# Designs tried in a protein design run: peptides against a protein of PDB entry 4Z5W. Part 22

Target 1, 305 residues: chain A of PDB entry 4Z5W
Amino acid sequence: IPDVFLELNKLWYFSAQSNLFNGEMPRSLSNSRSISLLSLRNNTLSGQIYLNCSAMTNLTSLDLASNSFSGSIPSNLPNCLRLKTINFAKIKFIAQIPESFKNFQSLTSLSFSNSSIQNISSALEILQHCQNLKTLVLTLNFQKEELPSVPSLQFKNLKVLIIASCQLRGTVPQWLSNSPSLQLLDLSWNQLSGTIPPWLGSLNSLFYLDLSNNTFIGEIPHSLTSLQSLVSKENAVEEPSPDFPFFKKKNTNAGGLQYNQPSSFPPMIDLSYNSLNGSIWPEFGDLRQLHVLNLKNNNLSGNIP

## One batch from the design tools (peptide; made by RFdiffusion4, then SolubleMPNN)

Design b1_p10_2_s2 (from b1_p10_2, 8 letters changed)
Fold by OpenDDE base, seed 1:
Structure b1_p10_2_s2 (fold): chain B 305 residues (1-305), chain A 10 residues (1-10)
Amino acid sequence: as target 1 above (305 residues)
Amino acid sequence: EPFYLTTVPF
């Protein structure tokens, strides 16, 4: 990318995604005072990610996903006082979340999906301090770590939590009960064990639940038949979605299905590929907004209602 | 196989 962004003093939106750009980010871009939205996703950009937050005072969205960047996560990003959305998916950091992210009050949406992030305990302990954090995507990180169950963890404003395909051990963490605004939970493709907790059915905004491909045992909690968002057509006020799309992917090299907003996901309960037993509750029939109920590959018995 | 969610297609 040419180093000409000093001359582009009116440039608000720069999207150069899905090109063949290589080398480092130009210094003039990292110092742009005008840019609000920067997307360089799906290129071959390399080097250290550096943004001069004192210069980049208009930066609101940063998508650097699927690049060949190396080194540490930029610890100065919390100094970008307007930065709301960060997509750092598929960047091989081999790092922990910086402690400075405790101060990241502008942060609303963060993805580190497949970014070689380590220490989930530290990551969650840090990110719980982000008072405006609504979307957190940590898929394909923390390989074989334990999902912390520390009751003091608190994500009050969390709407979307995705921590899939991490081979995480542990149980469904009690601290998620402190996220009453949670709309989407994906903990699929882990090694989570124990029972599915009844309090999960108290998450009245939860319309998408994926616990598939874990080691859950016991009965399906009857409280899941009372998920308010799936019972009634509440006009879910479309909250501002992240500036990055989501992809529903199989564990194959195939492209994922793109969803531009969390609201575009079909209302779903996926408990498939577990060791759940007991019956399918007839009261799943009360979930009139439910589009997908996936209970396959369990130890369920009795009649199909 | 079940799906999982991510923010990149590949």
Scores: peptide ipSAE 0.527, ipTM 0.942, DockQ to the pose 0.869
Fold by OpenDDE base, seed 5:
Structure b1_p10_2_s2 (fold): chain B 305 residues (1-305), chain A 10 residues (1-10)
Amino acid sequence: as target 1 above (305 residues)
Amino acid sequence: EPFYLTTVPF
């Protein structure tokens, strides 16, 4: 990428995704006063990620996903006082989240999906201080760690939590009951055990629940038949979505199904591939907004209602 | 086949 961004004093949006750009990010780009949205996703950019936050006073969105960047996660990003959205998916950091992210008050949406992030306990302890954090994606990290159950963890404004395919141990953590605005929860493809907790049915905004491919036992909580978002069409206030799309992938080599908004996901309960027993509750018929109910590959018995 | 949610298409 050429070092000409000092002359581009009116440049507000720069998207150069899905090209063959190599080398480092140019110094004039890291010092741009005008850029609000920056996307360099899916290139071969390398070196250390550096942004001059004192110069980049208009930066609101950053997508650097699927690049060959190395070194540490930039600890100075909280100094970018307008930075809301960060996509760092498929950057191989081999690192912990910096302690400075406790001060990241502008942060609303964060993805480290498949970025070799380590220490889930430290990550959640840091990120709970981000008062405006609504979307958190941590898929394909923390391999074989234990999901923290510490009751003091609080994500008050969290709407989307995705921690899939981590081989995490533990139980569904009680601290998630402190997130009353939660709309989407994906904890699929882990080694989570115990029973599915009844308090999940108290999350009135929860329309997408994926607990598939775990080791859950016991009955399906009857409280899931009373999930308010699945009983009635609430007029979901169109909140501003993350500036990055979501992708539902079947395998590493196929293109994912793209979802531009969390609201574009079909309303779903997926409890498949567990060790759940008992009957299917007839009251699942009250979930008039439910599009997908997946209960396959369990130990369920009785009549299908 | 495993399904997972991510923020990249590939």
Scores: peptide ipSAE 0.503, ipTM 0.928, DockQ to the pose 0.722
Fold by OpenDDE base, seed 4:
Structure b1_p10_2_s2 (fold): chain B 305 residues (1-305), chain A 10 residues (1-10)
Amino acid sequence: as target 1 above (305 residues)
Amino acid sequence: EPFYLTTVPF
């Protein structure tokens, strides 16, 4: 990418995604005063990620996903006072979340999906201080770590939590009950165990639940038949609109189905590929907004209602 | 196999 962004004093949106750009990010780009949205996703850009936050005063969205960047997560990003959305997916950091992210008050949407992030306990302890954080995607990190269950963890404004395909151990963490605005939860493709907790049915905004491909046991909690977002349309909670798309994937090597907004997801309960037993509750018939009920590959018995 | 969510297609 040429170093010409100093001349582009009116450039508000720069998208150069899905090209063959290599080398480092131009210094003039890292100092752009005009750019609000920057997307360089799906290139071969390299070097250290550095942004001059004192210069980049208009930066609101940053998508650097699927690049060959190296080094540390840029600890100065909290100084980008308008930066709301960050997609750092598929950047091989091999790092922990910086402590400075405790101060990241502008942050609303963060993805580190498949970014070799380590120490989920530290990551969650840090990110809970991001008071405006609504979307958190940590898929394909923390391999074989324990999902912390510390009840003091609080993501008060969290609407979308995706921590899939981490081989995480532990149980569904009680601290998620402190996120009453949660709309989408994906904890699929982990090694989570125990029972599915009944309090999960108290998340009145939860329209998309994926607990598939874990080691959950026991019965499906009857409280899931009372998920208010799936009973009635009346709770049109403002959905988070992150400036990055989501992708449904079966395998790391396959192309994903793209979803531009969380609202584009069908209302879903996926409990497939667990060790759940007991019956399918007839009261699943009350979930009039439910589009997908996936209970495949469990130990369920009795009649299909 | 079930799906999982991510923010990159590959």
Scores: peptide ipSAE 0.542, ipTM 0.946, DockQ to the pose 0.832
Fold by OpenDDE base, seed 3:
Structure b1_p10_2_s2 (fold): chain B 305 residues (1-305), chain A 10 residues (1-10)
Amino acid sequence: as target 1 above (305 residues)
Amino acid sequence: EPFYLTTVPF
């Protein structure tokens, strides 16, 4: 990418995604006072990520996903006082979340999906201080770590939590009960154990639950039949979504289905590929908004209601 | 093959 952004003093939106750009990010771009939305996703950009947050006072959205960047996560990003959305998916950092992210009050949406992030305990302890954090995507990180169950963890405004395919150990953490606005929870493809906690049914905004491909035991909590968002069409006020879309990948090599908004996901309960026992509750019939109920590959018995 | 939610298409 040429170093010409100094002359582009009115440039508000720069999207150069899915090109063949290589080398470092231009210094003039890292110092742009005008840019609000920056997307360089799916290129071959390299070097360390550096943004001059004192210059980039209009920066609101940053998508650098799927690049060959190296080094540490930029610890100065919290100084970008308007920065809301960050997509750092498929950047191989091999790092922990910077301690400075405790101060990241502008942050609303963060993805580190497949970014070689380490220490989930430290990551969650830091990110709980982001009072405006609504979307957190941590898929394909924290390999074989333990999901912290510390009850003091609090994500008050969290709406979307995705921590899939990490081989995480532990149980469904009680601290998630402190997230009453949670709409989407994906903890699939882990090594989570214990029972599915009944308090999940008290998350009145929860319309998408994926606990599939774990080691959960015991009965399906009857309280899941009373998930309010699946009983009635609440007019879910379309809250501002992340500036990045979600992708449901089937195969590692295939393009996934794109979901521009969390509301675009089909209402779902997926508990498949566990060791759950007992009956399917007839009261699942009360979930009139439910599109997908997946209970396959468990130890369930009795009648199908 | 694992289905996973991510923020990149590839």
Scores: peptide ipSAE 0.506, ipTM 0.931, DockQ to the pose 0.663

Design b1_p10_2_s3 (from b1_p10_2, 6 letters changed)
Fold by OpenDDE base, seed 3:
Order: C-alpha cells, then structure tokens, then sequence
Structure b1_p10_2_s3 (fold): chain B 305 residues (1-305), chain A 10 residues (1-10)
C-alpha cells in the first residue's frame, strides 16, 4: 500500500479488503486524523500492528483480520478513544490479552477468532472491565484450557458471546446469568460437561443457542421452552451491530455463509452431539419464533410431541 | 464439518 494518506485529509472510509497487498501498513495511514473506518482484511500485510492513537482521533472501526502481522497485540489501542470495533481474526499473535484493555471503555465489539490467544481466565478478567462490550468472539483460541466459572465475572452489556472450537473444559459458567441482554450464545465444539443450567431459560433476549458438540448430560431444561424471544416476536430494536460480518459453515459452502448482523441468524436451539437424556418437551411447540431445533445425536427417548 | 461461528470466511 503506498504512503500517500497525508494528502487524503478528508478520507473517512478506507476499505481495501480481499486484495494482494503485502508489506507493512503505511506510516501515513497509522497517523491519519480523518479515517473513521479502516478495513484491510484478507491481505498479506506483515510487521507489527502500530497505530498512533493520539493522531487517529476519528478511528471507530478497525478490521485487520486474515493478515500476516507479527508480534504482540498493540497495548496502546485503549488510547484510541473512539475505537469501537476490532476484528483481529486469523492473526497469529501467540499472546495474552494486554492488561491495558481493562481501560478500553470505547470498545463495543471484539474478535480474536483463530488468533492463537492464550489464557482464557486472564482474557475474561480483563475484558469484563470493558463496560460497553456487546460482542465478543474468541473462537479457535485457548486450546484445551478450562472455561472459568468464577461467579465474580460480569459482562453486563454482552449481547453476543462466541467461544467455539476451543476444546474448552468445564461447565456452562454461572457468570453468564449476569448478562441479561444476551441474544446469541455459541459454545459449540468444546469439551464442556455437566448439565445444561435452567437459568439459560431466564435470558429473555436469547434467540440463538448453540451448545452442540460437547459432553453435556441430563435432561433438557424445561425452562428453554419459556425463552421469551422465541415465544413472542418482540420488536428487537436493532442495536448497532459490529462493522465486521459473521461466518457459519453449512454443508454446501466451503467458505461458509456470511451474516452481516446477529439478527440475520435464524432463531435456533442446537443441542446436537451431546449425551442428553429424557423426553422432548411438548412445550417446545410454544416457541412460535423458533426456526431450528436440533437435538440430533443424543440419548433422548419417549414420544416425539 | 464444523458449524461454529467466526468473523472470517472458513
């Protein structure tokens, strides 16, 4: 990418995603006062991620995903006082979340999906201080670690939590009951065990639940038949979604399907590929907004209602 | 094939 951004003093949005750009990020770009949205996703950019937060006073969105950046996560990002959204997916950091992220009050949406992030306990202890954090994606990190169950963890404003395919051990953590605004939960493709907790049915905004491909046992909690978002069509005021899209693989598309916002996901309960027993509750018929109920590959018995 | 969510294409 050429070092010409000093002359572009009115540049508000720069998107150069899915190109063949290599080398480092231009110094004039890292010092741009005008840029609000920066996307360089899916290139071959290298070197360290450096942003001059004292100069980049308009920066609100940063997508650097799927690049060849090296070194540590830039600890100065909390000094970018308007920075709301960060996509660092598929950057091999091999690092922990910086302690400075405790002060990241502008942060609303964060993805480190497949970024070799380590120490889930430290990551969650740090990120709970981000009071405006609504979307957290940590898929393909923390390999074989234990999901912390510490009741003091609090994500009060969390809407979307995705911690899939980490081979995480432990149980569904009680601290998630402190997130009453949770809309989407994906904990699929882990080694989570125990029973599915009844308090999940008290999350009135929860319309998408994926607990598939774990080691859960016991009965399906009857409280899941009372999920308010699936009983009635609430006029969910579209809260501002992350500036980065989501991707979910289906059998027909090698690259997955793109979802531009969490509301684009079909309302779903996926409990497939566990060790759940007992009956299917007839009261699942009350979930008038439910599009997908997947209970495949369990130990369920009795009549289908 | 994994059916989990991420923020980049598979």
Amino acid sequence: as target 1 above (305 residues)
Amino acid sequence: SSSYITTVPF
Scores: peptide ipSAE 0.596, ipTM 0.931, DockQ to the pose 0.734
Fold by OpenDDE base, seed 1:
Structure b1_p10_2_s3 (fold): chain B 305 residues (1-305), chain A 10 residues (1-10)
Amino acid sequence: as target 1 above (305 residues)
Amino acid sequence: SSSYITTVPF
């Protein structure tokens, strides 16, 4: 990318996604005072990510996903006082979340999906201090770590939590009961064990639950038949979406399906590929907004209601 | 095939 952004003093939105750009990010871009939205997703950009947050006073959204950047996660990003959305998916950092992110009060949406992030305990301990954090995507990280169950962890404003395909051990963490605004939970494709906790049914905004491909045992909590967001339509508050899309693979599409906002996901309970036993509750019939109930590949018995 | 959510294409 040419180093011409000094002349572009009115440039508010720069999107150069899905090109063949290589080399480092231009210094003039990293010092742009005008840019609010920066997306360089799906290029071959390299080097260390550096942003001059003292200059980039208008930066609100940063998408650098699917690039060849290396080195540490930029510890100075919390100094970008307007920065809300970060997509650092598919950047091979091989790093921990910086301690400085405790101060990242502008942060609303963060993705490190498939970014070789390490130490989930430290990551969650840091990110819980981000009071405005609503969307957290950590898929394909923390390989074979334990999902911390520390009750002191608090994500009070969290709406979307995705920590899928990490080979995580542990149980469904009790600290999620402190996230009453949780709408979407994906903990699929881990090694999570124990029972599915009944308090999940108290998450009145939860319309999408994926616990599939784990090692859960016991019965399906009857409280899941009382998920208020799946009983009634009235609670579908259109909330501000992250500035980055989500992708979910279905068997037919190699690249997955794109979802521009969390509300575009069909209301779902997926408990498939576990070791759950007991019956299917007839009261799942009360979930009138539920589009997908997936209970396949369990040890369930009795009648289908 | 894995059906988990990411923020980039598969």
Scores: peptide ipSAE 0.601, ipTM 0.933, DockQ to the pose 0.752
Fold by OpenDDE base, seed 5:
Structure b1_p10_2_s3 (fold): chain B 305 residues (1-305), chain A 10 residues (1-10)
Amino acid sequence: as target 1 above (305 residues)
Amino acid sequence: SSSYITTVPF
């Protein structure tokens, strides 16, 4: 990428996704006062990520995902006072989240999906201080760590939590009950155990629940038949979605399907590939907004209602 | 089988 961004003093959006750009980010780009949205996703950019936050006063969205960046997560990002969305997926940091992220009050949406992030306890302890954090994606990190169950963890404004495919141990953490705005929960493809907690049915905004491919035991909580977002067609207020899309792989599409907003996911309960027993509650028939009920590969018995 | 969600193409 040429070092000409100083001359482009009116450039507010720079998207150069899915090209063959290599080398480091140009110094003029890292010092751009005009850029609000920066996406360099799916390139071969390398070196350390450096952004001059004192210069980049308009930066609101940063997508550097799927690049060959190395080194530490930039600890100065909280100094980018308008930075709301960060997609650092598929950047191999091999690092912990910086302690400076406790001060990241502008942060609304964060993805480190498949970024070799380590220490989930430290990550959650830090990120709970991000009072505006609504979307957190930590898929494919923390390999074989334990999901913290510490009741003091609080994500009061969290709407989307995805911590899938981490081989995480532990149980569904009670601190999630302190997230009453939670709409989408994906904890699939872990080693989570115990029972599915009844308090999940009290999350009135929860329309998408994926607990598939775990080691959950016991009965399906009857309280899941009372998920208010799946009973009633509440007008899901179009909440500010992250500037980055989500991807979910269907069996037929090698690249997955793109979902531009969390609301684009079908209302779903996926409890498949567990060790759940007991019956299917007939009151699942009350979930008039439910599109997908997946209970495949469990120990369920009785009649299908 | 259901897949996990990410923020980049698979």
Scores: peptide ipSAE 0.580, ipTM 0.927, DockQ to the pose 0.855
Fold by OpenDDE base, seed 2:
Structure b1_p10_2_s3 (fold): chain B 305 residues (1-305), chain A 10 residues (1-10)
Amino acid sequence: as target 1 above (305 residues)
Amino acid sequence: SSSYITTVPF
């Protein structure tokens, strides 16, 4: 990428996604006063990520995902006082989340999916201080760590939590009950154990639940038949989604399907590939908004209602 | 096939 961004003093949006750009980010880009949205996703950019937050006063969105960046996570990002959305997916940091992220009050959406992030306990302890955090994606990190169950963890404004494919141990953490605005939960492809907690059915905004491919035991909580978002068509207020899309693999699409907003996911309960027992509750028939109920590959018995 | 969610194409 040429080092010409000093001349582009009116540049608000720069999208150069899915190109063949290599080398480092231009120094003039890292010092751009005008840029609000920066996306360089899916290139071959390398070196250390550096942003001059004192210069980049208009920066609101940063997508650097799927690049060859190395080194530490930029600890100065909280100084970018307008920065709301960060996609750092598929960058090999091999690092912990910086302690400075405790001060990241502008942060609304964060993805570190497949970024070799370590220490989930520290990560969640840090990120709970981000009072405006609504979307958190930590898929493919924290390999074989334990999902902390510390009751003091609080994500009050969390709407989307995705911590899939981490081989995480532990149970469904009770601190998630402190997230009453939770709409989408994906904890699939872990080693989570214990019972599915009944309080999940109290998350009235929860329309998408994926607990598949874990080691859960016991009965399906009857309270899941009372998920209000799946009973009634509440007009899901189209809340401002992250500036980055989501991707989910389906059996037919090797690259996955793109979902531009969390609301684009079909209403779903996926409890498949566990060790759940007991019956399928007939009251699942009350979930008139449910598109996908996946209970396959469990130890369920009785009649199908 | 892994049917988990991420923020990049698979």
Scores: peptide ipSAE 0.601, ipTM 0.934, DockQ to the pose 0.753

Design b1_p10_2_s4 (from b1_p10_2, 9 letters changed)
Fold by OpenDDE base, seed 1:
Structure b1_p10_2_s4 (fold): chain B 305 residues (1-305), chain A 10 residues (1-10)
Amino acid sequence: as target 1 above (305 residues)
Amino acid sequence: EPFYLTTFEE
């Protein structure tokens, strides 16, 4: 990318995603006063990520996903006072979340999906201080770590939590009960154990639940048949979505479906590929908004209602 | 196999 962004003093949106750009991010780009939205996703950009937050006073969205960046997560990003959305997916940091992110008040949406992030306990302890954090994606990190169950963790404004394919141990954490606005939860492809907690059915905004491919045991909690968002046609208030898309992945290279907004996901309960027992509750028939109920590959018995 | 969610293209 050429170093010409000093001349582009009116450039508000720069999207150069899905190109063949290589080398480092131009210094003029890292110092742009005009840019609000920056997407360089799916290129071959390299070097360290550096943004001059004192210069980049209009920066609101940053998508650098699927690049060859290296080094540390930029600890100065909280100084970008308008920065709301960050997609650092598929950037191999081999790092922990910076402590400075405790002060990241502008942050609303964060993805580190497949970014070699380490120490989930520290990451969640830091990120709980982001009072405006609504979307958190940590898929394909924290390999074989334990999902912390510390009751003091609080994500009061969290709407989307995705921590899939981490081989995480532990149980469904009680601290998620402190996230009453949670709409989407994906904890699939882990090694989570224990029972599915009944309080999960008290998350009245939860329309998408993926607990698939874990080691959950016991019965399906009857409280899941009373998930309010799946019972009533409440107009899901389209809250401002992250400026980055979501992708459904399989282990097979079959092209993932792209979803531009969390609201575009079909209402779903996926409990498949566990060790759940007991019956399918007939009261799942009350979930009139449910599009997908996936209970396959469990130890369920009795009649299909 | 079940799906999982991410924010990067394959």
Scores: peptide ipSAE 0.573, ipTM 0.952, DockQ to the pose 0.881
Fold by OpenDDE base, seed 3:
Structure b1_p10_2_s4 (fold): chain B 305 residues (1-305), chain A 10 residues (1-10)
Amino acid sequence: as target 1 above (305 residues)
Amino acid sequence: EPFYLTTFEE
């Protein structure tokens, strides 16, 4: 990418995703006073990520995902006072989340999906201080770590939590019951155990639940038949979505579906590939907004209602 | 095979 962004003093949006750009990010771009949205996703950019937050006073969104960047996670990002959305997916950091992220009050949406992030306990302890954090994606990190169940963890404004394919141990953490605005939960492809907690049915905004491919046991909580978002079409207030898309992936290289907004996901309960027993509750018929109920590959018995 | 969610293209 050429070093010409000093002349582009009115540049507000720069999207150059899915190209063949290589080398370092231009210094003039890292010092742009005008840029609000920057997407360089899916390129071959390299070097260390550096942003001059004192110059980049308009920066609101940063998508650098799927690049060959190296080094540490930029600890100065909390100094970008308007920065809301960060996508660092598929950047191989091999690092912990910086302690400075405790002060990241502008942060609303964060993805480190497949970024070689380590220490989930430290990550969650840091990120709980981000009072405006609504979307958190940590898929393909923390390999074989234990998912913290510490009741002191609080994500009061969390709407989207995705921590899939981490081989995480533990149970569904009770601290999620402190997230009453949770709309989407994906904990699939882990080694989570125990029973599915009944308090999940009290999350009135939860319309997408993926607990598939874990080691859950016991009955399906009857409280899941009363998920308010799946009973009634409440007008989901068009909440500001993350400025990055989501991708529904299989372990097989069959192209994933792209979802530009969390609201574009079909309302779903996926409990497939567990060790759940008991009956399918007839009251699942009350979930008039449910598009996908996936209970395959369990130990369920009785009649199908 | 179940799916999972990411924020990167395949």
Scores: peptide ipSAE 0.567, ipTM 0.950, DockQ to the pose 0.877
Fold by OpenDDE base, seed 2:
Structure b1_p10_2_s4 (fold): chain B 305 residues (1-305), chain A 10 residues (1-10)
Amino acid sequence: as target 1 above (305 residues)
Amino acid sequence: EPFYLTTFEE
């Protein structure tokens, strides 16, 4: 990418995703006063990520995902006072979340999916201080760590939580009950154990639940048949989605379906590939908005309702 | 196999 962004003093949106750009991010781009949305996703950019937050006063969205950047997570990003959305997926940091992210009050959407992030406990302890955080994606990190269950963790405004394919141990964490606005939960492809907690059915905005491919035991909580978002067609307030797409992947080699908005996901309960027992509740028939009920590969018995 | 969600293209 040429170093011409100083001349582009009116540039508000720069999208150069899915190209063959290599080398470092231009210094003039890292100092752009005009840019609000920057997407360089899916390139071969390298070097250290550096943004001059004192210059980049209009920066609201940053997508650098799927690049060959190296070095540390930029600890100064909280100084970008308007920065709301960050996608750093598939950047190999081999790092913990910077402590400075406790001060990241502008942050609304964060993805570190497949970024070699370490220490989930520290990450969640830091990110709980981001009071405006609505979307958190941490898929393919924290390999074989324990998902912290500390009840003091609070993500009050969280709407989308995705921590899939981490081989995480532990249980469904009680602190998620403090997230009453949760709409989408994906904890699939972990080693989570215990029972599925009944309080999940109290998350009235939860329309997408993926607990598939874990080690859950016991019965399906009957309270899941009472998920209000799946009973009634509430007008989901179209809140501004993250400025980055989601991808639904089946396995490491399958092309994912792209979803531009969390609301574009079909209403779903996926509890497949667990060790759940008991019956399928007939009251799943009350979930008139449910598109996908996946209970396969469990120990369920009785009649199919 | 079940699905999972991420924010990067393969």
Scores: peptide ipSAE 0.566, ipTM 0.949, DockQ to the pose 0.899
Fold by OpenDDE base, seed 5:
Structure b1_p10_2_s4 (fold): chain B 305 residues (1-305), chain A 10 residues (1-10)
Amino acid sequence: as target 1 above (305 residues)
Amino acid sequence: EPFYLTTFEE
């Protein structure tokens, strides 16, 4: 990428995703006073990620996903006072979340999906201080760690939580009951055990639940038949979605479905590939907004209602 | 196999 961004004093949006760009980010780009949205996703960019937050006073969105960047996670990002959205997916950091992220008050959406992030306990302890955090994606990290169940963890404004394919141990964490605005939960492809907790049915905004491919036992909680978002048409307040897309992936298929907004996901309960027993509750018929009920590959018995 | 969610293209 050429070092010409000092001359581009009116440049507000720069998207150069899905190209063949190599080398480092040009210094003039890291010092741009005009850029609000920056996407360099899906390239071969390298070197250390550096942003001059004192110069980049208009930066609101940063997508650097699927690049060959090296070094540390930039600890100065909280100094970018307007920075809301960060996508660092598929950047191999081999690091913990920086302690400076406790002060990241502008942060609304964060993804580190497949970024070799370590220490889930430290990551959640830091990120709970981000009072404006609504979307958190941590898929393909923390391999074989334990999902912390510490009741002091509080994500009051969290709407989207995705921690899939981490081989995490433990149970569904009680601290999620402190997130009453939660709309989407994906904890699929882990080693989570125990029963599915009944308090999940009290999350009135929860329209997408994926607990598939775990080691859950016992009956399906009857409280899931009373999920308010699936019983009635809530007026979906169109909240500003993250400035990065989501991808629904299978391990064997490269071609995932792209979803530009969390609201574009079909209303779903996926409990497939567990060890759940008992019957299907007839009251699943009350979930008039439900598009997908996936209960395959369990130990369920009785009649289909 | 079930799906899971990511924020990168493969």
Scores: peptide ipSAE 0.579, ipTM 0.952, DockQ to the pose 0.876

